# Peptides against a protein of PDB entry 7PB4, part 40

Target 1, 105 residues: chain A of PDB entry 7PB4
Amino acid sequence: KMLNIKEYKEKLLSTLGEFLEDHFPLPDRSVKKKKKNIQESSVNLITLHEMLEILINRLFDVPHDPYVKISDSFWPPYVELLLRNGIALRHPEDPTRIRLEAFHQ
Target 2, 218 residues: chain B of PDB entry 7PB4
Amino acid sequence: DALQMAVGYFEKGPIKASQNKDKTLEKHLKTVENVAWKNGLASEEIDILLNIALSGKFGNAVNTRILKCMIPATVISEDSVVKAVSWLCVGKCSGSTKVLFYRWLVAMFDFIDRKEQINLLYGFFFASLQDDALCPYVCHLLYLLTKKENVKPFRVRKLLDLQAKMGMQPHLQALLSLYKFFAPALISVSLPVRKKIYFKNSENLWKTALLAVKQRNR

## One batch from the design tools (peptide; aimed at target 1 H23, target 2 W87)

Design b2_p12_4_s3 (made by RFdiffusion4, then SolubleMPNN; from b2_p12_4, 5 letters changed)
Fold by OpenDDE base, seed 4:
Structure b2_p12_4_s3 (fold): chain B 105 residues (1-105), chain C 218 residues (1-218), chain A 12 residues (1-12)
Amino acid sequence: as target 1 above (105 residues)
Amino acid sequence: as target 2 above (218 residues)
Amino acid sequence: FDVLRFAAEARK
């Protein structure tokens, strides 16, 4: 049973990786070049693939608390894409936390 | 205000207990249409109504009518466009609504206040080129968005593959010509020198309204 | 979209 879950996870991540690399490339870092002096911590945005990987890993590693805290590395449009597509759900009491939706229905 | 009541109706949705649901819906829809075509809509009103039109909350006929009257008084918020694109990802809107949205986005492109986040969605729009119904309008949108940094070898290959599949389409040739301008080394193929770039007239639905908006904001 | 849908469907 555990081996099948790991293989399924790897296959899912691989299939998602190819798709997301093709369709949702990293937002080109080039938008950061406006020199405004404000110490806005140049938080490196993560890919949609990396976001999904984090969510999937959390679901498998900590199934009793599958929620991930939204960090500044999470690009808001990608968070909204996940939530609106029903791929992720917000925590009912903490809107800063999201989990992967268990598509087991 | 009648417009505020109409927007509030669409935001909250139909009250289940109303016997005259269709008459009430039509009344509010006509109110929005009349104001939008006469004066344009505020950015906040467009934000609310655009999200409703793409959310699948109402039927396709209603969504189409709402989307057709998304005419700005002054500007459209970039955030509203990003939210709208996120709804396209959910797949609750019809194919015809998606086509209409891209036509709207091209027609209203100059009225969007900022484009930094929209430019980050370049890859998403590029992926939509494979949809034959969307392809002409997506090519036009990409033509407006494309910068030198967006011109990558893999995108060139995909455009050439699409050309091989679909033939020499005017909208695809326009985009390839722009790519060749930014990165001539990536496109060895001789492109016909077109003096005029011809995209499908996405603006035809809003031409009169857009002229009126430009006149009011001068 | 199809892969997110596919990923959603592959979880069924």
Scores: peptide ipSAE 0.018, ipTM 0.602, DockQ to the pose 0.082
OpenDDE base, seeds 1, 2, 3, 5: peptide ipSAE 0.012, 0.011, 0.012, 0.018; ipTM 0.370, 0.391, 0.469, 0.596; seeds 1, 2 fail the geometry check

Design b2_p12_4_s4 (made by RFdiffusion4, then SolubleMPNN; from b2_p12_4, 5 letters changed)
Fold by OpenDDE base, seed 2:
Structure b2_p12_4_s4 (fold): chain B 105 residues (1-105), chain C 218 residues (1-218), chain A 12 residues (1-12)
Amino acid sequence: as target 1 above (105 residues)
Amino acid sequence: as target 2 above (218 residues)
Amino acid sequence: FDVLDFAARERK
């Protein structure tokens, strides 16, 4: 059963990866290092694929608490995309935490 | 200058110790409004104020007033628009603010310096079509952004599904007609030949200001 | 809109 889950995970991630890259790419952060003191926190945004991988891994690694804390690396449009499409759900008591929903059906 | 002080106030936020917080807020807001409507705002000022309006730092009334005066002196930075879309997704702004933003984005579309990054957001805008309040304005935005490469079978299906749900909406018909123009093989449905494309006049709020901007930049 | 269902359909 676990091997089939890993294979399913890999297949799902591979299938989604190409689609997500083509249709939901990250904006080019031209981090023009303009010198001025505004610490634009150079937080590296992760891809939607990486975000899904994190969510899937959390679901399998910690099934009793499958929630991932939204970090600064989570691009807000990606979070909204996952939530609006029912792919992810917010924690009912902590809106900063999300879980993968599609695998609980 | 007075504008820099006003922008700085909104950026730093209200100093907790001020007894006259509301009067100070109103003074700075009026300063921004006056400059924006008379001369327009610099791209840097729009960058700061647009993010503030969408971040949820202030109340909806203040955010609405700030957003209404996001009038460029010359151009709007594409980066400001990308950041703004990110803020919309954080969910700290009201539905009315989201609608106003899309109206603003359509109205100011020609004043955005570049479109390369905005074009990358096509999928996100398309996903917002399911929001009934946003749909008319998002259709207009997509009509401005759509290239042949964006016309995919799944998007055609989604538009047809929306049409089945919402009926023959003029804004949806306009977008579908453009899709059919780029990819006639994907749309077998006969679309009514509309001679005029009818979008809601989202620019009406800024019509006079936009004319003034165009005159100054000639 | 199930993005997963969609991705699965576009690869067929």
Scores: peptide ipSAE 0.026, ipTM 0.833, DockQ to the pose 0.028
OpenDDE base, seeds 1, 3, 4, 5: peptide ipSAE 0.014, 0.013, 0.010, 0.008; ipTM 0.643, 0.574, 0.604, 0.537; seed 4 fails the geometry check

Design b2_p12_5 (made by RFdiffusion4)
Pose (drawn by RFdiffusion4):
Structure b2_p12_5 (pose): chain A 91 residues (1-28, 43-105), chain B 212 residues (1-189, 196-218), chain P 12 residues (1-12)
Amino acid sequence: KMLNIKEYKEKLLSTLGEFLEDHFPLPDVNLITLHEMLEILINRLFDVPHDPYVKISDSFWPPYVELLLRNGIALRHPEDPTRIRLEAFHQ
Amino acid sequence: DALQMAVGYFEKGPIKASQNKDKTLEKHLKTVENVAWKNGLASEEIDILLNIALSGKFGNAVNTRILKCMIPATVISEDSVVKAVSWLCVGKCSGSTKVLFYRWLVAMFDFIDRKEQINLLYGFFFASLQDDALCPYVCHLLYLLTKKENVKPFRVRKLLDLQAKMGMQPHLQALLSLYKFFAPALISVKIYFKNSENLWKTALLAVKQRNR
Amino acid sequence: ETMAFDLVNMAL
């Protein structure tokens, strides 16, 4: 069961990365890829389940933040505009 | 054949400015509906015309008439439905066309050969609950389509939030009752749906439904 | 259009 989940996870992650690079590229400060942004969000969601918010730096491309916000992937902090969290789809 | 000429005409897409083209389009569309309302269409023709209508090609009236004449002689391929959901996801489709398509998918539910691959699109179907114009028809579709495996906690939470936003609507209550039946531990709380008139009820479709 | 079809294909 564990190996099956692993194979599925790795396949889903690889195909997701390819999809992101194909459909959500950077334009050309130092910006990070959307993949790294999603990785940071996923890591913070499980590492700190009581505070899954990550600060928005200058490396976050505003179009990516807005994209994640519009599609129900990322959620804004009720008071702090510089923080965003990942939607807890597992619960 | 008389119908294949119209299928090919619609596959060619819209043409030049109209000198006599309006009459030609009308003749082809009349031929298709006559065949559809007399004995029905085959799976291949349906696969073609449904996806042509749900695409950006042709105006709204042509797509509406095509959808209203999408009556199967036998069965409907599920791959056509998958491509139709893809075309909905494209977004170049009219709202009224989307409503008509969901009504058609509800009406033609028992005439789809397989429904597993359609159930795999449960997520795309569920995401359309945000749109309050598609909400009743999407709820009617999900009432038919929902299996036990589809009742995930996230969806229960989002459906409860939508109930709180919109109120205890009949279609929302029916879908929530189905979810309760399938997963009572995740939450506490088929049949009549408004605007569920079968627009595509021909006589032969009726005899096929009774034979079903 | 390609993106929408890819998403559906990934879901399948």

Design b2_p12_5_s1 (made by RFdiffusion4, then SolubleMPNN; from b2_p12_5, 7 letters changed)
Fold by OpenDDE base, seed 1:
Structure b2_p12_5_s1 (fold): chain B 105 residues (1-105), chain C 218 residues (1-218), chain A 12 residues (1-12)
Amino acid sequence: as target 1 above (105 residues)
Amino acid sequence: as target 2 above (218 residues)
Amino acid sequence: ESAAKKLVELQL
């Protein structure tokens, strides 16, 4: 059972990878290093693929608390995309935490 | 100058010590409004103020007034739009602010310096079609953005499903007609031959300002 | 509807 779940996860992620890159790419941050002191926090944004991988991993590794804390690496449009399509859910008491919707329903 | 002081006020926030916070806010807001409608704003000023309006730093009334005066002197940076879309998704702005932003984006579309990064947001805009309040304006935006490469089977299906749910909306029909133009094999349904593409007039709020901008840049 | 179905529906 666990092996089949991991294989299914890997297959899902691999199948989604190209699609997500093609249709939901990260915008190129024009890191124009203009020297002015705007603390543009150099937060490295993760891909939608990586975000989904984190969420899937959390669901399988910690099924009783499948929530992931939204970090600064989570691009807000990706979070909104997942929530709006019902792929992810916010924690009812902590809007900074999200989980995948259960695959088995 | 007065504009720089006003922009700086919105950027840094109110200095704690002002007993008359509301009067100061109103003064600076009026300064921005007056300059924007008379001369337009620089790209840098729009970058700052647009993000402020969408960040939820101020109340909805203030944010609405800021968005209404996001009138360029010359150009809007596409980076400002990308950042704005990010703020829009944080959910600290009202639904009315979101609608106003999309109306603004459509109205100001020709004044955006580049479209490459905005075109990468195509999927995100497309996903917003399911919002009934946004749908008319998102269809118009997508009509402006859509290239042949964006017309995919799954998007055709989603548009047809939306049409089944919402009925034959003029804005949706306009987008579907464009999709059929780029990929006729993907759309078997007969679309009514509409001689005129009809979108809600998003530009009405800025019509006079846009004419003035176009005149200054001739 | 399963997250998988919704993910597939993003592709569909």
Scores: peptide ipSAE 0.065, ipTM 0.857, DockQ to the pose 0.044
OpenDDE base, seeds 2, 3, 4, 5: peptide ipSAE 0.064, 0.057, 0.056, 0.073; ipTM 0.859, 0.850, 0.852, 0.852; seeds 4, 5 fail the geometry check

Design b2_p12_5_s2 (made by RFdiffusion4, then SolubleMPNN; from b2_p12_5, 6 letters changed)
Fold by OpenDDE base, seed 4:
Parts: structure tokens; C-alpha cells; sequence
Structure b2_p12_5_s2 (fold): chain B 105 residues (1-105), chain C 218 residues (1-218), chain A 12 residues (1-12)
């Protein structure tokens, strides 16, 4: 049973990776704009694939609390794309937390 | 300054204790409208007010009036546009506000300082082609954004499927013609050679203001 | 894109 879940997870992540690379450009990590003064911590934005991987991993690893806290590495348009398309759900009491929607009952 | 007071009112919201909330709202809205149409707004003022107009903080009538006066003095920050698109994803704004936003985005496209992050939203805009009310304006936006790298076989199929469903629309034909220019092997269909690309005049609402902005920045 | 996310949904 556990082996089949891991293999399914890896296959899911691989198939999502290929798909997301084709359809969603990587946020160009290169926008290190040298704005000098303000400590805008150049938080490296993560890919939409990496966001989904985090959400999938959390659902499998902690199924009783499948929510991930939105960090500054989460590009807001990608978060909202996941929510709008019903891939993710906001926590009802904490809008800073999101989970993968369980499509398979 | 009267404009700073007006922007601060919209940002912080109405102070509960004002008996004449509607008169105060109208006063500040008129102040923003007058300055925007006369001189344009600073990039920082547009950042604040554009987010407010799309956040759902105020009613649709107020949001529509704010969005109509998002006229730059010089430039619009790309970050303001990215934030605005994020609010469109939240879905707290009306359908009419979404249409108005895409019209505004097309009309103001040349005044946006950078387009690198907006280009990353290409797939989001392309998904909005399925909305019949947005489709004409989204086609115009995509016509402005499309690079060779965006022209993929699946997007070609979707555009052809939309054409089969909606008929030969001028805005869809313009986008397909651009796709054929970048990737002629993906579009075997003969497209009518249109001498002029005709989009709906999204800029008509701002035509006079845009002329004034271009004159001030010469 | 919507079909993209539908494919994602079908795989999830």
C-alpha cells in the first residue's frame, strides 16, 4: 500500500511537471533588480510546479492538516490561479493557508 | 493636498463617525477624477487606487468610477498591473469591472513601464478567452503580448475551436494572423488577408486623456 | 489554462 502511494505521487508530480513547464513559464529568477536601498528581501519566487509539489507533499505527508502556509515565495497570481481553477482551497478561518483540493473521494 | 486626502480616504476607508459618508465619498471621488483627467495620476496613486477598485472594498459604481480615472501622468508600474490581475483571480469584482479593466489595460499598455511579469501571465489571459464578454479585449491584449515562444499547438487548437464556436470574429482573426506569422506550420488554414487589424476601440473612453498624456510627456 | 487545470484535476 505505501509503495503504491509513493509511486503514484512520483508519477503525478512528473506528469504535472511536464505539463506546467510547457504551459506556465518559470518565474524568471533573474529579476534581481538592483534596487539599492530598501531591504526588499529578494525572496526567490517558486514555480507553479514547485507550489503544486508542496501542496501534494503536504496532503500525503500530513493528511489530517493538509494546509500549507503561503510564504513570500508564493507568487500571488499563481496562488489565485490554483484557487480559481479549484486546484487549491483556502483555509476557512486562516486566509494565509491553502490546501490541495481532494478530487478523488 | 486635496488629492492626498482623497487617496488616503480610499486607502484607509471611511472614518465611522462621519454622518455624511456619501457626501464625503463623492467629494473625494470628484477630486481624484478632476486631477486624473487634468494632469494624470502618479504611479504610486494608480497603484493604490487600482488595487482598491478591484478589491471589492467599495460598490461597483464607485469601483467603475475609480477605474475610469486610472490615467497616468507618466507611467504605470508593472507591479500595479500584476496586483490588479491577482484581484481579478479572487473574483470579488463584477463582470463589468473585469471588462473595463481589460479595456483599460489595452488602452494604457504603452504606459506600463515593464512587461516581463505581464508576459508571464500570458496563460492566465489566454484562459480568459472563453469568457464571451472578455474575448474581444483579451484577443487585443494577447495580440500586444504574443511572442514566438507563446505560439504552441494547443493554443492554436483552442483558437480554432473558439472560431468554430463563435464564427469568424475580427479580433480572433487578428490573433490567429499573428500566430500564423510566428508559426506558419501550425496554421494550415488560409486566413483572409486583412489590410487593417480591427479591434474594438477599447481606448475610446480614454482617447482625449491619452492624447493629453502624450502631449505632456513630449 | 482551464484545460491545463482540468488535466491536472483528472490526474489528481
Amino acid sequence: as target 1 above (105 residues)
Amino acid sequence: as target 2 above (218 residues)
Amino acid sequence: ESRAFELVKLQL
Scores: peptide ipSAE 0.224, ipTM 0.766, DockQ to the pose 0.065
OpenDDE base, seeds 1, 2, 3, 5: peptide ipSAE 0.121, 0.201, 0.110, 0.119; ipTM 0.706, 0.723, 0.458, 0.480; seeds 1, 5 fail the geometry check

Design b2_p12_5_s3 (made by RFdiffusion4, then SolubleMPNN; from b2_p12_5, 6 letters changed)
Fold by OpenDDE base, seed 3:
Structure b2_p12_5_s3 (fold): chain B 105 residues (1-105), chain C 218 residues (1-218), chain A 12 residues (1-12)
Amino acid sequence: as target 1 above (105 residues)
Amino acid sequence: as target 2 above (218 residues)
Amino acid sequence: ESKAFELVKLQL
């Protein structure tokens, strides 16, 4: 049973990954910041695939608290994409936390 | 410089101690407006102010006025546009601000230095076609952005479904015609051969300013 | 997009 869930998870992530990479690639922040002193923390943005992986892993690893805290690595368009498509839900009391929506079939 | 002080005010926010916060805000806003319409703004000034206008740091009236004066002196940085789209997704701006932003983006499209990263946002713009208020402007933007690689069967279906729901809108027909040009096999429907593509942008809020920018950069 | 997310939803 657990192996089938992991394999299903991996297959889901792979199928999603290809689609998400093709249609929702990260903007390459490769703008060579000339050295002006603005401490814009070069926050490394994660892929939409990595974001989904984090959400899925959290649901499996901590099913009683399946919420992930939105970090600065979470690109806001991706967060909105997941929420708008009903793939993720915001925590009712903490808008900085999101969970994977368990589609109970 | 008065402009630098104005930009710095918006960036740092209102210092708590000013009794006349509204008068100070209005003074700086007028400074930005005057310079923007007269000379245009530097790419760095647009980067700062566009981010502020979409962040929800100020009220909708202020954000609208800032966005209306996002007129380049020369170019707009693509990074500024990517950051702006990111803010639109955070949902801290009003629907009217979103409409204004898409109008601005279409109006200023030729002044954006690069399009590579904006083209990566194609999916996000395409998703905004479902918003009836945005749809005309998003169709125009997509018409400017669409490459052959963006024309996928699922997007064709969505455009046809949208046409079935909204009727034969000129902006939607323009986009569908472009899709048919790139992928004729995906669009079996006979599209009326429109000799002229009509987008609602006949009333460009920035028409005079854009003419002035083009004249200065010639 | 919605179909892919629907496919995502069907697979979740």
Scores: peptide ipSAE 0.140, ipTM 0.735, DockQ to the pose 0.040
OpenDDE base, seeds 1, 2, 4, 5: peptide ipSAE 0.094, 0.153, 0.080, 0.136; ipTM 0.839, 0.811, 0.781, 0.795; seed 2 fails the geometry check

Design b2_p12_5_s4 (made by RFdiffusion4, then SolubleMPNN; from b2_p12_5, 7 letters changed)
Fold by OpenDDE base, seed 4:
Parts: sequence; C-alpha cells; structure tokens
Structure b2_p12_5_s4 (fold): chain B 105 residues (1-105), chain C 218 residues (1-218), chain A 12 residues (1-12)
Amino acid sequence: as target 1 above (105 residues)
Amino acid sequence: as target 2 above (218 residues)
Amino acid sequence: EEKAFKEVEFQL
C-alpha cells in the first residue's frame, strides 16, 4: 500500500513537473545566491517541483485538510501558475492556503 | 521628505479614501509624479509603488497615474517586476492597467538590473498573447526575452494559430522571425525578410523621461 | 504626429 502511494506521488510529480517544465522553465539552481548582506531573512525560495511535492504530500497525508499554507518560500509567480492552470485551488475562506486540485476532478 | 511621506501614505495609508482623503491622496500623488518626472524614483520607491499600483489597493485612476510615474532614477529591481507580474496573475487590476504595465515593462526594460527571474516568467507572458489588447506589447516583450530554449514546437503552433486568427501583424511577424532565427527547422513557413521590425510605440508615454534617465546615468 | 509604431532594427 505505501509503495503504491509513493509510486503514484512520483508519477504525479513527474507528469506535472514535465508539463510545467515544458511551459515554464524552472529557476536554474546555478543562480548563485549573491549574498547581498541585507539581513533580511533569506527565505530560500522552493522550486515549483518542491511546491508540487508539498501539495501532493499534503493531499495524501492529510486528505481531510489537504491545504498548505503559503509561506515566504513560495515564489508568488509559481503560486499563481498553479492556481491559474487549475493545478491548485485557494481555500475559499483563507486565501493564504492552497490545495492540489488537478486530481479531484 | 515630501516623497517619503507620499510613498508612506500609499504603502501604509487607508485603502478606502473617505471624502477628505481625496485631497491628501491627490497631494501625495502629485508629489510622486513631480519627483519621478524630474529626478526619477529610487529602486525601493518603485518597488513599493509598483506593488501598490498592481495590488488593487487603490482605484484604476490612481493605479494608472502611479504606473505612469514609475520612472527610475537609475535601476529597477527585477524583484519588483516579479512581484508586479504576480499581481497581474491575481487579476485585481483592470485590462487598461495590464496594458500600461506591459508598455512600461517594455519601455523600462533596459533599466531592470537583471533578467534571470524575468526570463522564468516567459510562459506567463506567452500565455498573455491571447489577449488582443496585450498581444502587441507582449510580442515586443517576448522579442526582448526569447532565447533558443524558449522556442518550442507548441509555442510555434500557438503563434501560427494567432497569426491565422489575427492576420500577419507586424509584432507577431517580428516574434515569429526571431523564433525562426533560433529554430529554423520548427518554422517551415516563409516569413518576409524584414530588416526593420515594427512594434507599437510603448515608450512614447515616457520618451522625455527615458532621455533624462539615460542622460543622468551617462 | 508621434509615430504609433517604433521601428526596431532586427538586432539579435
């Protein structure tokens, strides 16, 4: 049972990742953090793949509350990408929370 | 100073102007306009004000005036543009505001400090080609951003479909010509060899200001 | 009459 869920998660991530990579290039990891010395908490932005992984994991791990809270690690364009393409949905009462949608239809 | 007070008003000020607040809003807006056209704005001021103009915090008239005075003193932060595009996706701004933003982005393109993250937004811009009001300006932006890796078969098909729908628009032909340059095997259609590309004049609104910015940064 | 169109040289 757990292996089947993991394989399903991986297949889902691969399928969505490939689709999104084709349409929207991922940030190249090679963007060296120029340490601008500004003490602003360098919240490490997560990749679109990592965002999808978080959303998929939340859906499977907590299916009764599949919503993930948007943090400062979520690059706003990627959030809007997921929402605009119907991959994610905002919580109706809390716009700071999103869930995976693409597999509930 | 007066500018800091004006920026602070837009950032922290009340979202809903009561009747007595219209005079205060107009005062601060005029302050921003005057400084922007005279000296340009600092990157930090543009970051704040551009975000405000696209957030839907104020009415369309105010947002339009703010966007028209987003003139840099030196540079525009890429992060400001990324945040701005994020707001375009939320859809709280008018169609006219979106058009004005794309015109601004094209006009100010050379003053943006870096393009790495903006290039990652290529797909967002490309999706906006379907909007007939945006299409001329988006084609110009994509002409500035397009790299070989962006030229994919599905995007070629979409551009050809748009050409079939809209006709042989100069801005669309420009982008298709660039695509053919990067990936000739993907574009079998004969494109007219044009030495000159014609885009809608996005910069006309800022022509005098752009000359002044270039003169200050020489 | 402000030219409604900007002529850009095809610069790659």
Scores: peptide ipSAE 0.137, ipTM 0.811, DockQ to the pose 0.022
OpenDDE base, seeds 1, 2, 3, 5: peptide ipSAE 0.082, 0.113, 0.045, 0.092; ipTM 0.747, 0.803, 0.779, 0.675

Design b2_p12_6 (made by RFdiffusion4)
Pose (drawn by RFdiffusion4):
Structure b2_p12_6 (pose): chain A 91 residues (1-28, 43-105), chain B 212 residues (1-189, 196-218), chain P 12 residues (1-12)
Amino acid sequence: KMLNIKEYKEKLLSTLGEFLEDHFPLPDVNLITLHEMLEILINRLFDVPHDPYVKISDSFWPPYVELLLRNGIALRHPEDPTRIRLEAFHQ
Amino acid sequence: DALQMAVGYFEKGPIKASQNKDKTLEKHLKTVENVAWKNGLASEEIDILLNIALSGKFGNAVNTRILKCMIPATVISEDSVVKAVSWLCVGKCSGSTKVLFYRWLVAMFDFIDRKEQINLLYGFFFASLQDDALCPYVCHLLYLLTKKENVKPFRVRKLLDLQAKMGMQPHLQALLSLYKFFAPALISVKIYFKNSENLWKTALLAVKQRNR
Amino acid sequence: SIFDIFEEVFKE
C-alpha cells in the first residue's frame, strides 16, 4: 500500500512539475519558480499545522500569488496581507 | 451520404462571407436534425458534432441547434463526453451552451455506454458549483453521478459552505442528502429538479428509454 | 489517456 502511494505521489509530482513549466513559466530581483512556491506552501502546511502562513517576499511573482488565489489554492490571512496559506484539501 | 456531407461541412468550420452560405448552413443543419429526430445519430457523428458545438467554432445559434439535435440512435461514447468536458474547461463556450450541455448530459445519462471515466471527472463537475447559473444543473448531474468514493471531506465542507451562502436550495438539499447517505460520519444532512424537462424526447428515444 | 485529451484539446 505504501509503495503504491509513493509511486503515485512521485508520478503526480513529476507530471505536475512538467505541467507547470509548460504552462506557467517565469517571464525570463530574483524570482523563484512556481514549483518552489508550491513546495514552500505544502511544507509549511504540514510542518506548522497551527500557523501555515508564509510571508510574501519580493521573490514571489505577484501573478503567481494571484493565480493561486483565484483558483482556490492559496488563501489570504484575514488581517495580514503579507501572509498566505495553502488550502487544506486533506480535511 | 446525406448526413456525412453535413458532418464534413461542420468539420470544415466556418467559411467565408455569406453569399449563399446561410442557406447552405441551414440545409446541412436541417439534414442533421431531420436524421436526429427521425431515427437518431450514431456514436461517431455525435462524437464529432457535440465537440464541434462545444468549441468556439460557429455562432451560438448553430451550437444551440446542434446540442438540441444530439439524439443517439443507440449509445453515446464516454470519450466524447470526456472531450466535451475538456471543451468546457477551455472556456470559449457560451453560458447558455453550458447550461444546455448539462441539461443534455442529465437527459442522456442512461445512454452513455460507460460512466467510470465520466465519474473520474467528478472534480471538474464539482468545481462548477461556484457558478450560480450552472448550480442547479450541476447539482442534478452530481446527484446521478455521485458514488461513495466521491464523497470526500473537502467536498462536504465546501457544499455545506455553499448551502450556507445560497440557503437550503432544493438541488443543494438533494445532493447533501445523497452525501449524508453515503457518509453520515462526515455530516448529518432524487428526485425532482427544476428545469429538468427532457428537451430531447423523441418517440424513438422514448421507446429506447422504456426498453432501458 | 484523459490528460492527453485535455492537452490535445488545449492545443486546438

Design b2_p12_6_s1 (made by RFdiffusion4, then SolubleMPNN; from b2_p12_6, 4 letters changed)
Fold by OpenDDE base, seed 3:
Structure b2_p12_6_s1 (fold): chain B 105 residues (1-105), chain C 218 residues (1-218), chain A 12 residues (1-12)
Amino acid sequence: as target 1 above (105 residues)
Amino acid sequence: as target 2 above (218 residues)
Amino acid sequence: DILDIFLEVLKE
């Protein structure tokens, strides 16, 4: 059962990787115009694939607390995409935490 | 100048000590409105104010007024639009603000300096088609953005499903017709040959201002 | 739904 879940996880992540990159890429923040005053929060945004990987890993590694804290590396459109489509859920008491929806339960 | 002071007020927020916070807010808002409608705003001013309008820093009434006066003097930075879409997804703005933003985006589309980064948001805009309030405006936006590479079988299926659910909406038919143009093999359904593409006139709110901008930049 | 799209990609 665990092997099948891991294999399924890997297959899911691999299959989604190309799709997510093609259809939901990160925008290039290439306009580093050195204008002095805006603290460009140099926060490196992660890909949607990486976000899903984090969420999936948390679900498997810590099933009793499968929630991940939303960091500054989480691009808001990705968070909204996951939440709006029921792929992820917000923690009922802490809106800064999200979990992967357990589709296989 | 008065505009810089007004923009600075919105950026920094109300200084705690002002007894007449509402009067000061109204004064600065009127300053922005007057300049925007008369001369348009610089790209930097739009960048600041657009983000403020969508960040939820102020109330819906103020945000709506700010968004309505996001009229460029020359161009809008695509980076400002990308940031704005990010703010929309944070969920601190009202549904009406989202609708207004898409109307604004369609109306101001030609004034956006570049489209490459906006085109990367295609999937996010497409995902918003399921929102009945946004659907007409999102279809119009997608009609402006759609390239051949965006026309995929799954998107065709989603549009056809949406048509089955919502009926033959003019905005949806316009988008489907464009999809058929790029990928005729994916759309076997005979679309009525519409001589005219009809979208809701999103420009109506800014028509006079947009004419003035076009005249100044000729 | 994006999930359906994801699932369709998975069925492929």
Scores: peptide ipSAE 0.043, ipTM 0.805, DockQ to the pose 0.027
OpenDDE base, seeds 1, 2, 4, 5: peptide ipSAE 0.049, 0.052, 0.046, 0.048; ipTM 0.812, 0.814, 0.801, 0.804; seeds 1, 2, 4, 5 fail the geometry check

Design b2_p12_6_s2 (made by RFdiffusion4, then SolubleMPNN; from b2_p12_6, 5 letters changed)
Fold by OpenDDE base, seed 3:
Formats: sequence, structure tokens, C-alpha cells
Structure b2_p12_6_s2 (fold): chain B 105 residues (1-105), chain C 218 residues (1-218), chain A 12 residues (1-12)
Amino acid sequence: as target 1 above (105 residues)
Amino acid sequence: as target 2 above (218 residues)
Amino acid sequence: SILEIFKEVLEE
């Protein structure tokens, strides 16, 4: 059962990787116009694939607390995409934490 | 100048010590409105104020008024739009603000300096089609953004499913017709040959202002 | 839903 879950995880991540890159790429924040005052939060945004990987890993590694804290690296549109489509759920008491929805239970 | 002071007020927030916070807010809001409708706003001013309007820093009434006066003097930065979409996704704005934003985005589309980054948001806009309130405006936006590369089998299926659910909506038919133009093999259904594409007139809110902007930039 | 899209991608 565990092997099947790991294999499924890997297959899911591999299959989704190309799809997510093609259809939900990060915008190039290349307009570093050095204008002085906007603290360009130099926060490196992660890909949607990386976000899903984090969520999936958390679900498998810590099933009793499968929630991941939303960091500044989480692009808000990605978070909304996951939540709106039922892929992820917010923690009922802490809106800064999200988990992957267990579709296979 | 008065505009800089007003923008600065919205950016920095109300200084704690003002006993008449509401009067000061109204004064600055009127200043922004007057300049925006008369002359338009600089791209930098739109960048600041658009983010403020969508960040949830102020109440819905104030945000709505700010958003309504996001009229460019010349151009809108695509970066401002990308940031704005990010704020929309944070969920601190009302549904009405989201609708207004899409109306604004459609109305101001030609004044956005570049479209490359906005086109990268295609999937996010497409995902918003499921929202009944947004659907007409999102279809219009997608109609403006859609390239051949965006027309995929799964999106065609989603549009057809949406049509089955919502009926033959003019805005949806317009988008489907464009999809068929780019990928006729993906759409086997005969679409009525509509001579005129009908979208809701999102421009009506800014019609006079947009005419003025176009005249100034000619 | 994106889930349906994901499912379709996974069934492929």
C-alpha cells in the first residue's frame, strides 16, 4: 500500500509538472526598475509544482498535521487556485495554513 | 502637489493624530478623482492606488471609488495588473470589487503597455469563468488575450460544458468562436455565425475618460 | 474544475 502511494505520488507530480508549467507559469517579475522606494520584496516565488510537492510531502510525512504554513514564496494566485478548486483547504482555525485535500480517502 | 499628498496619504495610511480622519480621506479621494478624470493618472500613481484599492486597506466604498478613477494619463504598467491580480487572489476584496476590476481591465486593456505577463495569467482568468458574476467580463478579457497557443482541448471542453450549463450566452459564444478560429478541429459544433460580437459594455463607466485619453495620446 | 483537468492529465 505504501509503495503504491509513493508511486502514485511520483506519477502525480511528474504528470502535473509539465501541465502546470505550461498553463500556470510564474510571471516574470523582470521589471526590476530600481525605483528606490518600493521595497521589492526579493522573495523568490516558487512554482505551482513546487507548492503541490510541498503540500503532498507534508500530507505523507506528517499525516496528523498535514498543514503547511503559507510563506511569502507562495504566489497568491496559486494559493487561490488550489483553494478555489478544492485541491487545498485552509486550516479552520489558522487561515495562514493550508493542506492538500485527501482525494483518495 | 495636491495629488502627491493624496497618493501619499493612501500609501502611508492615515496619520494617527488626525481628529477628522473621514474628512481628510474624502478630501484626498476627491483630489485623486478630480485629477484622474481631468488629466488621467501617471503609471506610478495607478500602480500605487490600484494595489491599495485591492489590498483591503480601506473599506469597500473607498476601494470602489479608487478603482473607478484608475484612469491612465498615457499607459498602465502590466506589472501593476499582475500585482492587482495577486491582490484579488488574496481574498480581501469584495465580489463587487472583483467584477469592477475585470470591467476596468477590459476597458483599459489597450492602455496596458505590454501583454506578455498578462497573457501568462491566462489560466487564472480562465479558471474564473466558473464564477457566474465574473463570467461575462472574463470571457471578454479572454477574447482579447486568447492566442492560438492558449486554445487547448481541455479548455474547449470546459467552455462547452459551461455553455451546456449556462446556455448559449453571447459572451461565451464570442469566445468559442475565437477558439474555433484558432483551432477548428477542436470544435466540431456548428457555432452560429454571429456578424457582431456582443460583450457587455464594460467601457461605459469610463467612456468619456477613455475618449479623452485617446485624444491626448494621438 | 482544475481537479478535473488534473484527473484528465492523470488518466492520460
Scores: peptide ipSAE 0.043, ipTM 0.802, DockQ to the pose 0.027
OpenDDE base, seeds 1, 2, 4, 5: peptide ipSAE 0.039, 0.041, 0.042, 0.042; ipTM 0.776, 0.800, 0.797, 0.768; seeds 2, 4, 5 fail the geometry check

